# Peptides against a protein of PDB entry 3T7K, part 218

Target 1, 248 residues: chain A of PDB entry 3T7K
Amino acid sequence: KAEKILARFNELPNYDLKAVCTGCFHDGFNEVDIEILNQLGIKIFDNIKETDKLNCIFAPKILRTEKFLKSLSFEPLKFALKPEFIIDLLKQIHSKKDKLSQININLFDYEINGINESIISKTKLPTKVFERANIRCINLVNDIPGGVDTIGSVLKAHGIEKINVLRSKKCTFEDIIPNDVSKQENGGIFKYVLIVTKASQVKKFTKLINDRDKNETILIVEWNWCVESIFHLNVDFTSKKNVLYQKK

## One batch from the design tools (peptide; made by RFdiffusion4, then SolubleMPNN)

Design b2_p29_2_s4 (from b2_p29_2, 15 letters changed)
Fold by OpenDDE base, seed 1:
Structure b2_p29_2_s4 (fold): chain B 248 residues (1-248), chain A 29 residues (1-29)
Amino acid sequence: as target 1 above (248 residues)
Amino acid sequence: SIEERVKKIKKETEELLKKIEKEEEERLK
């Protein structure tokens, strides 16, 4: 059926997209449309796997979903596109009225607002954003919204190697892990990095660390600090935004 | 306060998620 539909076109484009969707196409695609997209070099996956070498995200706008945040870790992310690309493409293909010899849909007309070439170019870097920031081991409170598994998965995709989950009500100093990074001359290395959700946790962890490991560097941030770092593919240590406590 | 800021961010996030869900429902029509 897909072949019959596409037979009216003399030449078919090859878009070369391996994509996931977020915030759109929740009901998926019918079998005919999937086959049409496949013949145009567009393959849509349900989940993110490293082996699939994904290079594209479909979303209506910048989102804070797991899929969107992880898409910024693709190697590289080639395109971040609005769902209207697929919609307009399928509409043109299914249209009986247009004696169109060729499909005329340009990917560049459907870019997600806010994902510019500067962001795309950073996904070509050999390192991940938190790796570049010398953050390899973090402490994460167990009551974080979204769950430690989802948040942890996003952080790992962006270069964090070890995630230590803290039971916020029962944890002691011995439960807190150091950020074990080699001393590099350039940039602030924090010995303790923590993601927390409450002011009471800031007070607790600062006390625990300062009482047992005096004069060490501490960074305590909100989840939004991580999100902003991902959206920019850069950690700005000069910004106090979403930083709850910092000791250099 | 830090607590107030966290609460505000949580609320804003929830509102944003609701808006996204609504927009998705409208696009599926």
Scores: peptide ipSAE 0.021, ipTM 0.436, DockQ to the pose 0.031
Fold by OpenDDE base, seed 4:
Structure b2_p29_2_s4 (fold): chain B 248 residues (1-248), chain A 29 residues (1-29)
Amino acid sequence: as target 1 above (248 residues)
Amino acid sequence: SIEERVKKIKKETEELLKKIEKEEEERLK
């Protein structure tokens, strides 16, 4: 069926997309449409796997979903596209009224707002955003909204190697892990990096660390700090936004 | 029809987006 539908076109584009979807197409595609997309070089995957060499995300806008955040870790992310790309493409292909000899859909017309070439270019870097920021090991409170597994998975995708989950009510100083990184010239190294959810945790952890390991560098942030860093593919240590406590 | 299907997909996408946004906002609290 797909071949018959596509036979009316003299030349088919090859978009070369290996994509996941978030915030759109939750019901997937029918078999014919999947085959059509495949013939156009568009393969849509259900989940993110490194082996699939994904290069594209479909989303209506910038989202804080696991898939969207992880898509910014693709190597590289070639395209971040609105779902209208697929919609318009399939509409054009299935249209019997349009005596179109060629598919006239340009990928560049469907870019997600806010994901510009600067962001895309950063995904071509050999390093991940937190790796560049000298954040290798972090402490994450167990009561974080979204769950430690999801958040941890996103952070790992962006270069954090070790995630230590802290039981907020029961943790002691010994439960807090240091950020063991080599000194790099261009980044402030914080010995202790923590993602917390509330002010009481800031008070607790700052006390625990300062009482036992005096004069060490501490960075305590909200999840939004990580999200903003991911969205920009850059950590801005000069910004106090979403920083709850810092000691340099 | 393809038109009806496109409308359905758009509607579903919008609804899903609203749900996601709401969930994201709740996570910020």
Scores: peptide ipSAE 0.022, ipTM 0.478, DockQ to the pose 0.937
Fold by OpenDDE base, seed 5:
Structure b2_p29_2_s4 (fold): chain B 248 residues (1-248), chain A 29 residues (1-29)
Amino acid sequence: as target 1 above (248 residues)
Amino acid sequence: SIEERVKKIKKETEELLKKIEKEEEERLK
C-alpha cells in the first residue's frame, strides 16, 4: 500500500533520520505511514539506544524530558525538528489533490526554536559537556524528583561516569565521593560536586565536607544547573544561576 | 518488596512524564 501511494512521485527524498519523539506522536503511526517514512529514510524509535546511532529528535519545543536531554548527547545530533515535519510530509504524500511530482518538504523549515546551529555543532565535539567541564564523578541525593535512575542516565549520557547516590538523612562524609579528574585546559576542577534538592542538604553536606576535608573545592547545584548546561552544551562556572554553594 | 515499590514508582513516573508531554503538545495546538 505504501509503495502504491509513493508511486506517484518521480523521486523520493532520503532524509536519513533516526529519531525519537518526545511530547508528540504518543499514539504512534499506522503501519502504512511507518512504511512511508521508512521509504523516505525516516526511522522512528521508541527508546534511545546507542547502537541505533540516533541523530534526530522530534519535539514541539525544548523539553526537559529524558529523551530530549539525551538527544543533545547524540553523536551528532543532526536535526531537532518539530512534529509538523512528519505531519506535513504525510499530508503531502496522502494528498490526492496535489499534482506534485516531488515531495517538497525541507527539514530546515521545521527546526525546534532554541536549538540552533551552535548547539548542533557542539554535538559534533569528541567530548561531552560535563567531560569538558571536568565533572566525572558526582553525588546525587536519593530524593531527587524524576528519580536517580532517570537523572543519572541523562548525566551519564553527557559525560558523567560515576554517580554516587546519597541517602540524604543517613549519609556521612565517607559516603561522599570526590570528583577525581585530571586538569583540562580552561576547566574548573571541583573536588566535590553534588546535586541536591533542599537547603537543608546544602547545609549538611557543606558542613560534612568542610569539617573533614578543609579547604577543598565544593560545587553544590540543583538539577536546573545541569539542565541549563545541557541545553547550552556548555558549563558556565561564572554563572551563579542554580548554584546553591560554591567554594573555589 | 522494595523491587515492587521501585517498579511502581518507575511506572508512575513514566505515566506522569507522558502526561506532561501530552500537555505540552496540546498547548502548541
Scores: peptide ipSAE 0.019, ipTM 0.435, DockQ to the pose 0.037
Fold by OpenDDE base, seed 2:
Structure b2_p29_2_s4 (fold): chain B 248 residues (1-248), chain A 29 residues (1-29)
Amino acid sequence: as target 1 above (248 residues)
Amino acid sequence: SIEERVKKIKKETEELLKKIEKEEEERLK
């Protein structure tokens, strides 16, 4: 059926998209539309797997979903597109108007607002955003909204190697892991990096660390600090936004 | 019809977006 529908076109584009969707198309596509998209070089996957070499995200706008955040770790992310790309494409294809010899949908017209070439270009870098920031090991409180597994998965996708989950009410200094990175000559390394949710946790962890390791560097941030870093694919250590405590 | 399907997809997308936005706001509380 898809072949018959596409037969009216003299030439078919090959978009070469391996994509996931977030904030759109939650019910998926019917079999005919999937086949049509496949013939146009558009493959849509339900979940992110590294083996699939995904290069595209469909979303109506920038979202804080796991899929969207992880899409910025694709190698590379080639396209971040609005769902209207698929909608308009399918609309044109299913149109009974015999006058269309060619599909005239340009994917560049459907870029998600705020995902510019600067962001896309950074996804071509051989390093991840937190790797570049010398953050390898982090401490994450167990009561973080979204859950430690989801948050941890996003962080790992962006270069964090080790995630230590802290039980905020029961943890001691010995439970806190250092950010074990070799001192690079030109970059300040924080020995302790923590993602917390409450001011009480800031007070607790700063006290625990300062009492036992008084002269060490500490970075305590909220989840939004990580999100902003991901959205920019850059960690700005000069910004105090979403930083709860910093000791250099 | 294709038009009906397109309208449905748009509506569903909008509804899902609103839901996600609400959930995100709640997570920040």
Scores: peptide ipSAE 0.022, ipTM 0.531, DockQ to the pose 0.887; fails the geometry check

Design b2_p29_3_s1 (from b2_p29_3, 16 letters changed)
Fold by OpenDDE base, seed 5:
Structure b2_p29_3_s1 (fold): chain B 248 residues (1-248), chain A 29 residues (1-29)
Amino acid sequence: as target 1 above (248 residues)
Amino acid sequence: DKETDKVIQEELDANPDGKLETDEEVLEY
């Protein structure tokens, strides 16, 4: 059926998209439309797997979903597109009225607002955002909204190698891991990096660290610090936004 | 860059608690 539908076009574009969707197309696509998309070089996956070499995200806007945040870690993210791309594409293909010899849909007309070429270009870098920031090992409180598994998975996608989950109420100094990074010439290295949810945790962890490892560098941030860093694909250590405690 | 920064900031401001969103919570299509 898809072949018959596409036979009216003299040439078919190859979009070369390996995509996931977030905030759209929850019910998926029918078999005919999937086949049509496949013939156009558009493959949609249900989940993110590194082996699939995903290069595209469909979303209505910038979102704080696991999929959206992880899409910014694709190598590279080639396109971040609104769902209207698929909608208009399929609509044009199914249209019987237009004696269109060619499909006239341009990917660039469907870019997600706020995902510009500067962001896309950073996904071509050989390093991940937190890797570039010399953040390799972090401590994450167990009561973080969204759960430690999902948050941890996003952070790992962006170059954090080790995530230590802290049980905030029972945690001792011995439970806190250092950020073990080699001295790189560019960027401040924090010995202890922590993501926390509340001010009481800041007081607790700062005391534990300062009492046992005096004069060491500490960075304590909110999850929004990570989100902002991901959205920009850059860590700004000059910003105090979402930083709860910093000791240089 | 300024427009991008604005859009990102708007998204950041929309969720000050930093709660991770689910696909279902943000479903528009």
Scores: peptide ipSAE 0.518, ipTM 0.937, DockQ to the pose 0.919
Fold by OpenDDE base, seed 3:
Structure b2_p29_3_s1 (fold): chain B 248 residues (1-248), chain A 29 residues (1-29)
Amino acid sequence: as target 1 above (248 residues)
Amino acid sequence: DKETDKVIQEELDANPDGKLETDEEVLEY
C-alpha cells in the first residue's frame, strides 16, 4: 500500500532521521504511515538506545522528559523538530489533489523553538556537558522527584560517570563521595557536588563536609540547575540560579 | 540567544519543583 501511494512521486527524499518522540505521537503510527516514513529515511524508535545512533527528536516544544533531556546527548543531535513535520509530510503524501512530482517539505521550517544551531553544534563536541564542567562524580539525594534511576540515567547520558545515592536522613560524611577529577588549570573543580531537594539537606551536608573537610570546595544544586545546564549544553558557574550552596 | 534563554526560562518556571515530566503528562498530539 505504501509503495502505491509513493509511486506518484518521481523522486523521494532521504531525510536520514533516526528519531524518538516525546509529547507527541503516543499512540504511534499506522502500518502504512510507518512504511511511508521508512521509505523516506525516517525511522522512529520507542526508546533511546545508544546502539541505534539516534540523531533526531520530535517534540512540540522544549520538554523536561527523559527522552528530551537525553536527546541533547545524541552524537550528534542533527535535528530537533516539531511533530508538524511528520503531520504535514503525511498530509502531502496522502493528498490526491496535487500532481506533486516532489515532496516539498523543508526540515528547517519545523525546528523546535529554543533549540538553535548553537545548541545543536555543541552536540558535535567530543565531550559531554558535565564532563566539560569537570563534574564526574555526584551525590544525589534519594528523595528526588522522578526517581534516582531516571535522573541518574539522564545525568550519565550527559557525562556524569558515577552517581552516589544518599539517604538524606541517615547518611554520614563517609557516605559522601568526592568528585574525583584531574586538576585542570582554568576550571573551578568542586570536590563535593550534590543534588538536593530541600534546604534541610543543604544544612546537613554542609555541616557534615565542613566538620570533616573544612577547606574543600562544595557545590550544592537543585535539579533545575542540571536541567538548565542540559538545555544550554553548558554549565555557567557564574550564575547563582538554582545553586543552593557554593564554597570555592 | 535571548529568545532561547527566554524559552528555557519559561520551561524552568513551569516546573519549579524540578519534577521530571513523563511522556503522558506532556502529550499534545
Scores: peptide ipSAE 0.516, ipTM 0.937, DockQ to the pose 0.920
Fold by OpenDDE base, seed 2:
Structure b2_p29_3_s1 (fold): chain B 248 residues (1-248), chain A 29 residues (1-29)
Amino acid sequence: as target 1 above (248 residues)
Amino acid sequence: DKETDKVIQEELDANPDGKLETDEEVLEY
């Protein structure tokens, strides 16, 4: 069926997209449309797997979903596209009226607002955003919204090597792991990095650390600090946004 | 890019609690 539909075109583009969808196409595509997309070099996957070498995301806008956040860790993310690309493409292909010899849809016309070339270019860097920020080991409170597994998976995709889950009510100083990064000359390495949800946790952890390991550097942030860093693919240590405690 | 920064900030402001969104919650299409 797909071949017969596509036979009206003299030339077919190869978009070379390996994509996931978020905030769109929850019901998926029918078999004919999947085959059409495949013939155009568009393969849509249900889930993110490193082995699939994903290079594209479809979303209506910037979203705070696991898929969207992880898509910014693709190597590289080639395209972040609105679902209208697929809609218009399929509409053009199924149109009986247009004796179109060619499919005339430009990927660049369907870019997600806020995901520009500057962001895309950073996905070509050999390092991940938190790796560049000298954050390798973090402490994460167990009551984080979204759950430690999902949040941890996103953080790992972005270069966090070790995630230590803290049981906020029961943890001691010995439960807190240091950010084991060799002192680089250029840039404030924080010995302790923590993601917390409550002001009471800030007070607890700052006390535990300062009482036992005096004069060490501490960074305590909210999840939104991580999200902002991911969206920008850059950690801004000059910003106080979503920073709950900082000791340099 | 100021426009990019604005769009990102709007998304951050839309969810001040930092809750991770599900695909179902954000479904528009």
Scores: peptide ipSAE 0.520, ipTM 0.938, DockQ to the pose 0.904
Fold by OpenDDE base, seed 1:
Structure b2_p29_3_s1 (fold): chain B 248 residues (1-248), chain A 29 residues (1-29)
Amino acid sequence: as target 1 above (248 residues)
Amino acid sequence: DKETDKVIQEELDANPDGKLETDEEVLEY
């Protein structure tokens, strides 16, 4: 069926997209449309797997979903596109009226607002955003919204190697892990990095660390600090936004 | 880019609690 539909075109584009969807296409696509998309070099996957070499995301806008946040870790993310790309493409292909010899749809007309070439270019870097920021080992409170597994998976996709989960009510100083990174000349290295949800946790962890390791560097942030860093693919250490405690 | 920064900031401001969103919660199409 797909071949017969596409036979009216003299030339077919190859978009070379390996994509996931978030905030759109929950019901998926019918078999004919999947085959049409496949013949145009568009493959849509249900889940993110490193082996699939994903290079595209479909979403209506910037979202805080696991899929969207992880898409910014693709190597590279080639395209972040609105769902209208697929809708218009399929509509043009199924149209019986126009003797269109060619598909006339440009990927660049469907870019997600706020995901520009500057962001896309950073996904081509050999390092991840938190790796560039010298953040490799973090402490995460166990009561974080979204759960430690999902949050941890996003953070790992962006270059955090080790996530230590802290039981907020029962943790001691010995439960807190250091951020073990080699001293590079130009980057402030924080010995202790913590993601917390409450001001009471800031007071607790600051006290525990200062009582036992008096002169060490500490960074305590909210989850939104991580999200902002991911969206920009850059950590701004000059910003106080979503920073709850900082000791240099 | 100032426009990109604005869009990102608007998204950050829309969820000040930093709650991770599910695909079901953000479904538009």
Scores: peptide ipSAE 0.519, ipTM 0.937, DockQ to the pose 0.908

Design b2_p29_3_s2 (from b2_p29_3, 14 letters changed)
Fold by OpenDDE base, seed 3:
Structure b2_p29_3_s2 (fold): chain B 248 residues (1-248), chain A 29 residues (1-29)
Amino acid sequence: as target 1 above (248 residues)
Amino acid sequence: DEETKKEIEKELEENKDGKLQTDEEVQEY
């Protein structure tokens, strides 16, 4: 059925998109539209798998979903597109107006607001955002909204190698892991990095660390610090935004 | 660069609670 619909075009583009969707197309696509998209080199996947070599995301705007945050870790992310790209493409293809010998839709006209070439270019770097920031081992509180598995998966996609889950009520100093990074000359390395949800956790962890390891560097942040760092694909250590405690 | 900052700041301001959103919660289409 898709072949008959596409037969009116003399030449078909190959967009070479391997995409996931977030905030759009929850009901999916009908079989004919999936086949049409496949013939145009557009493959949509339900979930992110490394083996699929995903290079695209569809979303209406910048979102803090697992899919959107992980899409910024693609190697590279080639395109971040609004759902209107697919909508307009399918409308043009299903249009009975005989005069269209070619599909005239430019991918660049459908860029997600705020996901520009500066962000896309950073996804071509050989390192991940937290790796560049010298953050490899973190401590995460077990009561974080969204769950430690989902948040941990996002953080790992962005270069965190080890996530230590802390039981905030029962943890001791011995349960806190150091950020094991070799001293690079040009950047302040934090020995202890923690993601927390409450001011009471800040007080607890700062006391535990300072009582046992008084001279060490500590960074305690909210989840929004990680989200902002991911969106920018850069960690700004000069900003105090979403930083709950810092000891350089 | 300015547009990126504005859109990111807008998203962060709208989501001050710092919760991860699900795909279901953000559906617009």
Scores: peptide ipSAE 0.651, ipTM 0.960, DockQ to the pose 0.900
Fold by OpenDDE base, seed 1:
Structure b2_p29_3_s2 (fold): chain B 248 residues (1-248), chain A 29 residues (1-29)
Amino acid sequence: as target 1 above (248 residues)
Amino acid sequence: DEETKKEIEKELEENKDGKLQTDEEVQEY
């Protein structure tokens, strides 16, 4: 069926997209449309796997889903596109209008608002955002919304090597791991980095650390600090936004 | 850069609770 539909075109583009979708196409695509997309060099995957060498995300806007956040870690992310790209493409292909010599859909017309070449260019960097920020080892509270596995997976995609899960009610100082980084680059090195969900955790962890390791640097942030850093593909240590406690 | 800042700021303002969203929660199409 797809071949008969596409035979109306003299030339077919090759978009060379390996994509995931978020916030769109929940019901997926029918077999004919999947085959059409495949013949146009568009392959859509259900899940992110490193082996697939994904280079594209489809989403209506900037989102904080696992897929969207991880897409900013692609090597590189080539395109971040609105779902209207697929919709308009399939609409043109299924159109009964006379022999269209060519498919006239330009990828650049469907860019997600806010994901411009400035963001795309940062995905070509040899390092990940938290790697550049000298954040290698973090402490994550076990009661974080979304779960430690999903949050941890996103953070690892962005260069965090070690995630220590803290049982917020039962943890002691000995349960807190240091951020062991050897390279002093342009970012301040914090010995203890923690992602927490509430003010009571800030009070607890600051006390535990300051009582046992009084002179050390501490960064305690909310999840939104990580999200903002991922969206910008840059950590701004001058900002106090979503920083709950900082000791330099 | 200004468009990027604006769209990121908008997303952060809409999601001050700091929760990870699921694909199901954000379906628009």
Scores: peptide ipSAE 0.652, ipTM 0.961, DockQ to the pose 0.890
Fold by OpenDDE base, seed 4:
Structure b2_p29_3_s2 (fold): chain B 248 residues (1-248), chain A 29 residues (1-29)
Amino acid sequence: as target 1 above (248 residues)
Amino acid sequence: DEETKKEIEKELEENKDGKLQTDEEVQEY
């Protein structure tokens, strides 16, 4: 059926998209539309797998979903597109207007606001955002909204190698792992990096660390610090936003 | 990029609770 629909076009574009969707297309696509999209070089996947070599995200705007945050770790992310791209494409293809010999839809007209070439270019870097920031080992509290597995998976996609889950009520100093990174000349290196959810955790962890390792550097942040860093694909150590405690 | 900064700031202001959102929570289409 898709072949018959597409036969009216003299040339078909190959968009070369391997995409996931977030905030759109929850009900998916019908079989004919999937086949049409496939013939146009658009493959939509339900979940992110490294083996699929995903290069595209469909979303209405910048979102803090697992899929959106992980899409910024694609190698590279080629396109971040609004769902209107697919909607307009399928609408044009299904149009009964005899005069449409060509598909005239440009990917660049459907960019997600705020995800432009400046962000896309950073996804071509050989390193991940937290790797560039010298953050490889972090401590994550077990009561984080969204769960440690999902949050941890996002953080790992962005270059955090080791996630230590802290049981906030029961943890001791010995449960806190150091951020084991070699001193680089130009990067703020924190020996202890922690993601926490509340002020009581800041008080607890700062006390535990300072009582046992008084002269060490500490960074305690909220999840929003990570989100902002991911969205920018850059860590700004000069910002106090979403930083709960910092000791240099 | 000023547009990038603006859109990111807007998202962060709208989501000050710092929760991870699910796909279901953000469905617009």
Scores: peptide ipSAE 0.654, ipTM 0.961, DockQ to the pose 0.887
Fold by OpenDDE base, seed 5:
Structure b2_p29_3_s2 (fold): chain B 248 residues (1-248), chain A 29 residues (1-29)
Amino acid sequence: as target 1 above (248 residues)
Amino acid sequence: DEETKKEIEKELEENKDGKLQTDEEVQEY
C-alpha cells in the first residue's frame, strides 16, 4: 500500500533519521505510515538502545523526560524535531490534490525551540557533559523522584560512570563514594558529589564528610542542576542555581 | 544561543519541583 502511495513522486528524500518520540505519538503509527516513513529513511523506535545508533528526537518542546534527556547524549544528535514534521509529511503524502513530483518538507523548519546548532554541535564532542566536568562518580539519594534507576540511567548516558545509591536514613560516611577522577583541563574537581532532594540531607552529608574528611571538596546539588547541565550540554560551576552546598 | 537560554530557563521555571517527567505526563500529540 505504501509503495502505491509513494509511486506518485518522482524522487523520495532520504532523511536518515533514527528517532524516538517523547510527548507525542504515544499511540504510534499505523502499518502503512510506518512503511512510508521507512521508505523516506525515517525509523522510529519505542526505546533507546545504543546499538540502534539513534540520531533524532521528536518532541513538541524541551522536556525533562528520560527520552529527551538521553537524546542529548546521542552520538551525535542530528535533529531535534517537532511532531509537526511527521504530521505535515504524512499529510502531504496522503494528499490527493498535489500532483507534486517531490516531497517539499525541510527538517530545519521543524526544529524544537531552543535546540539549535549550538546544542547539536556539542553532541559531536568526543566527551560527555559530566565527563568534561570531571564528574565520574556520584552519590544519589534513594528517595529521588523518578527513581534511582531512571535518574542513574540518564546520568550514565551523560558520562557518569558510577552511581552510588545512598540510603539517606541509614547511611554512614563509609557509604559515600569519592569522585575519583584524573585532572582534566576544563573543570573543578570535587571529591564528593551528591544529588539530594531536601535540606536535611545536606546537613547530614556535610556533617558526615566534614567530620571524617574535613579538608575535602564537596558539591551537593538538586536534580535540576543535572537537568540544566544536560540541556546546555555544559556544567557551569560559577552558577549557584540548584547548588545546595559547595566547598572548594 | 539566546533562544536556547530562553527556552531552557522557561522549562526550568515551569518545573521548579525538579521532578522527572514521564512521557505520559507530557503527552500533547
Scores: peptide ipSAE 0.651, ipTM 0.960, DockQ to the pose 0.895

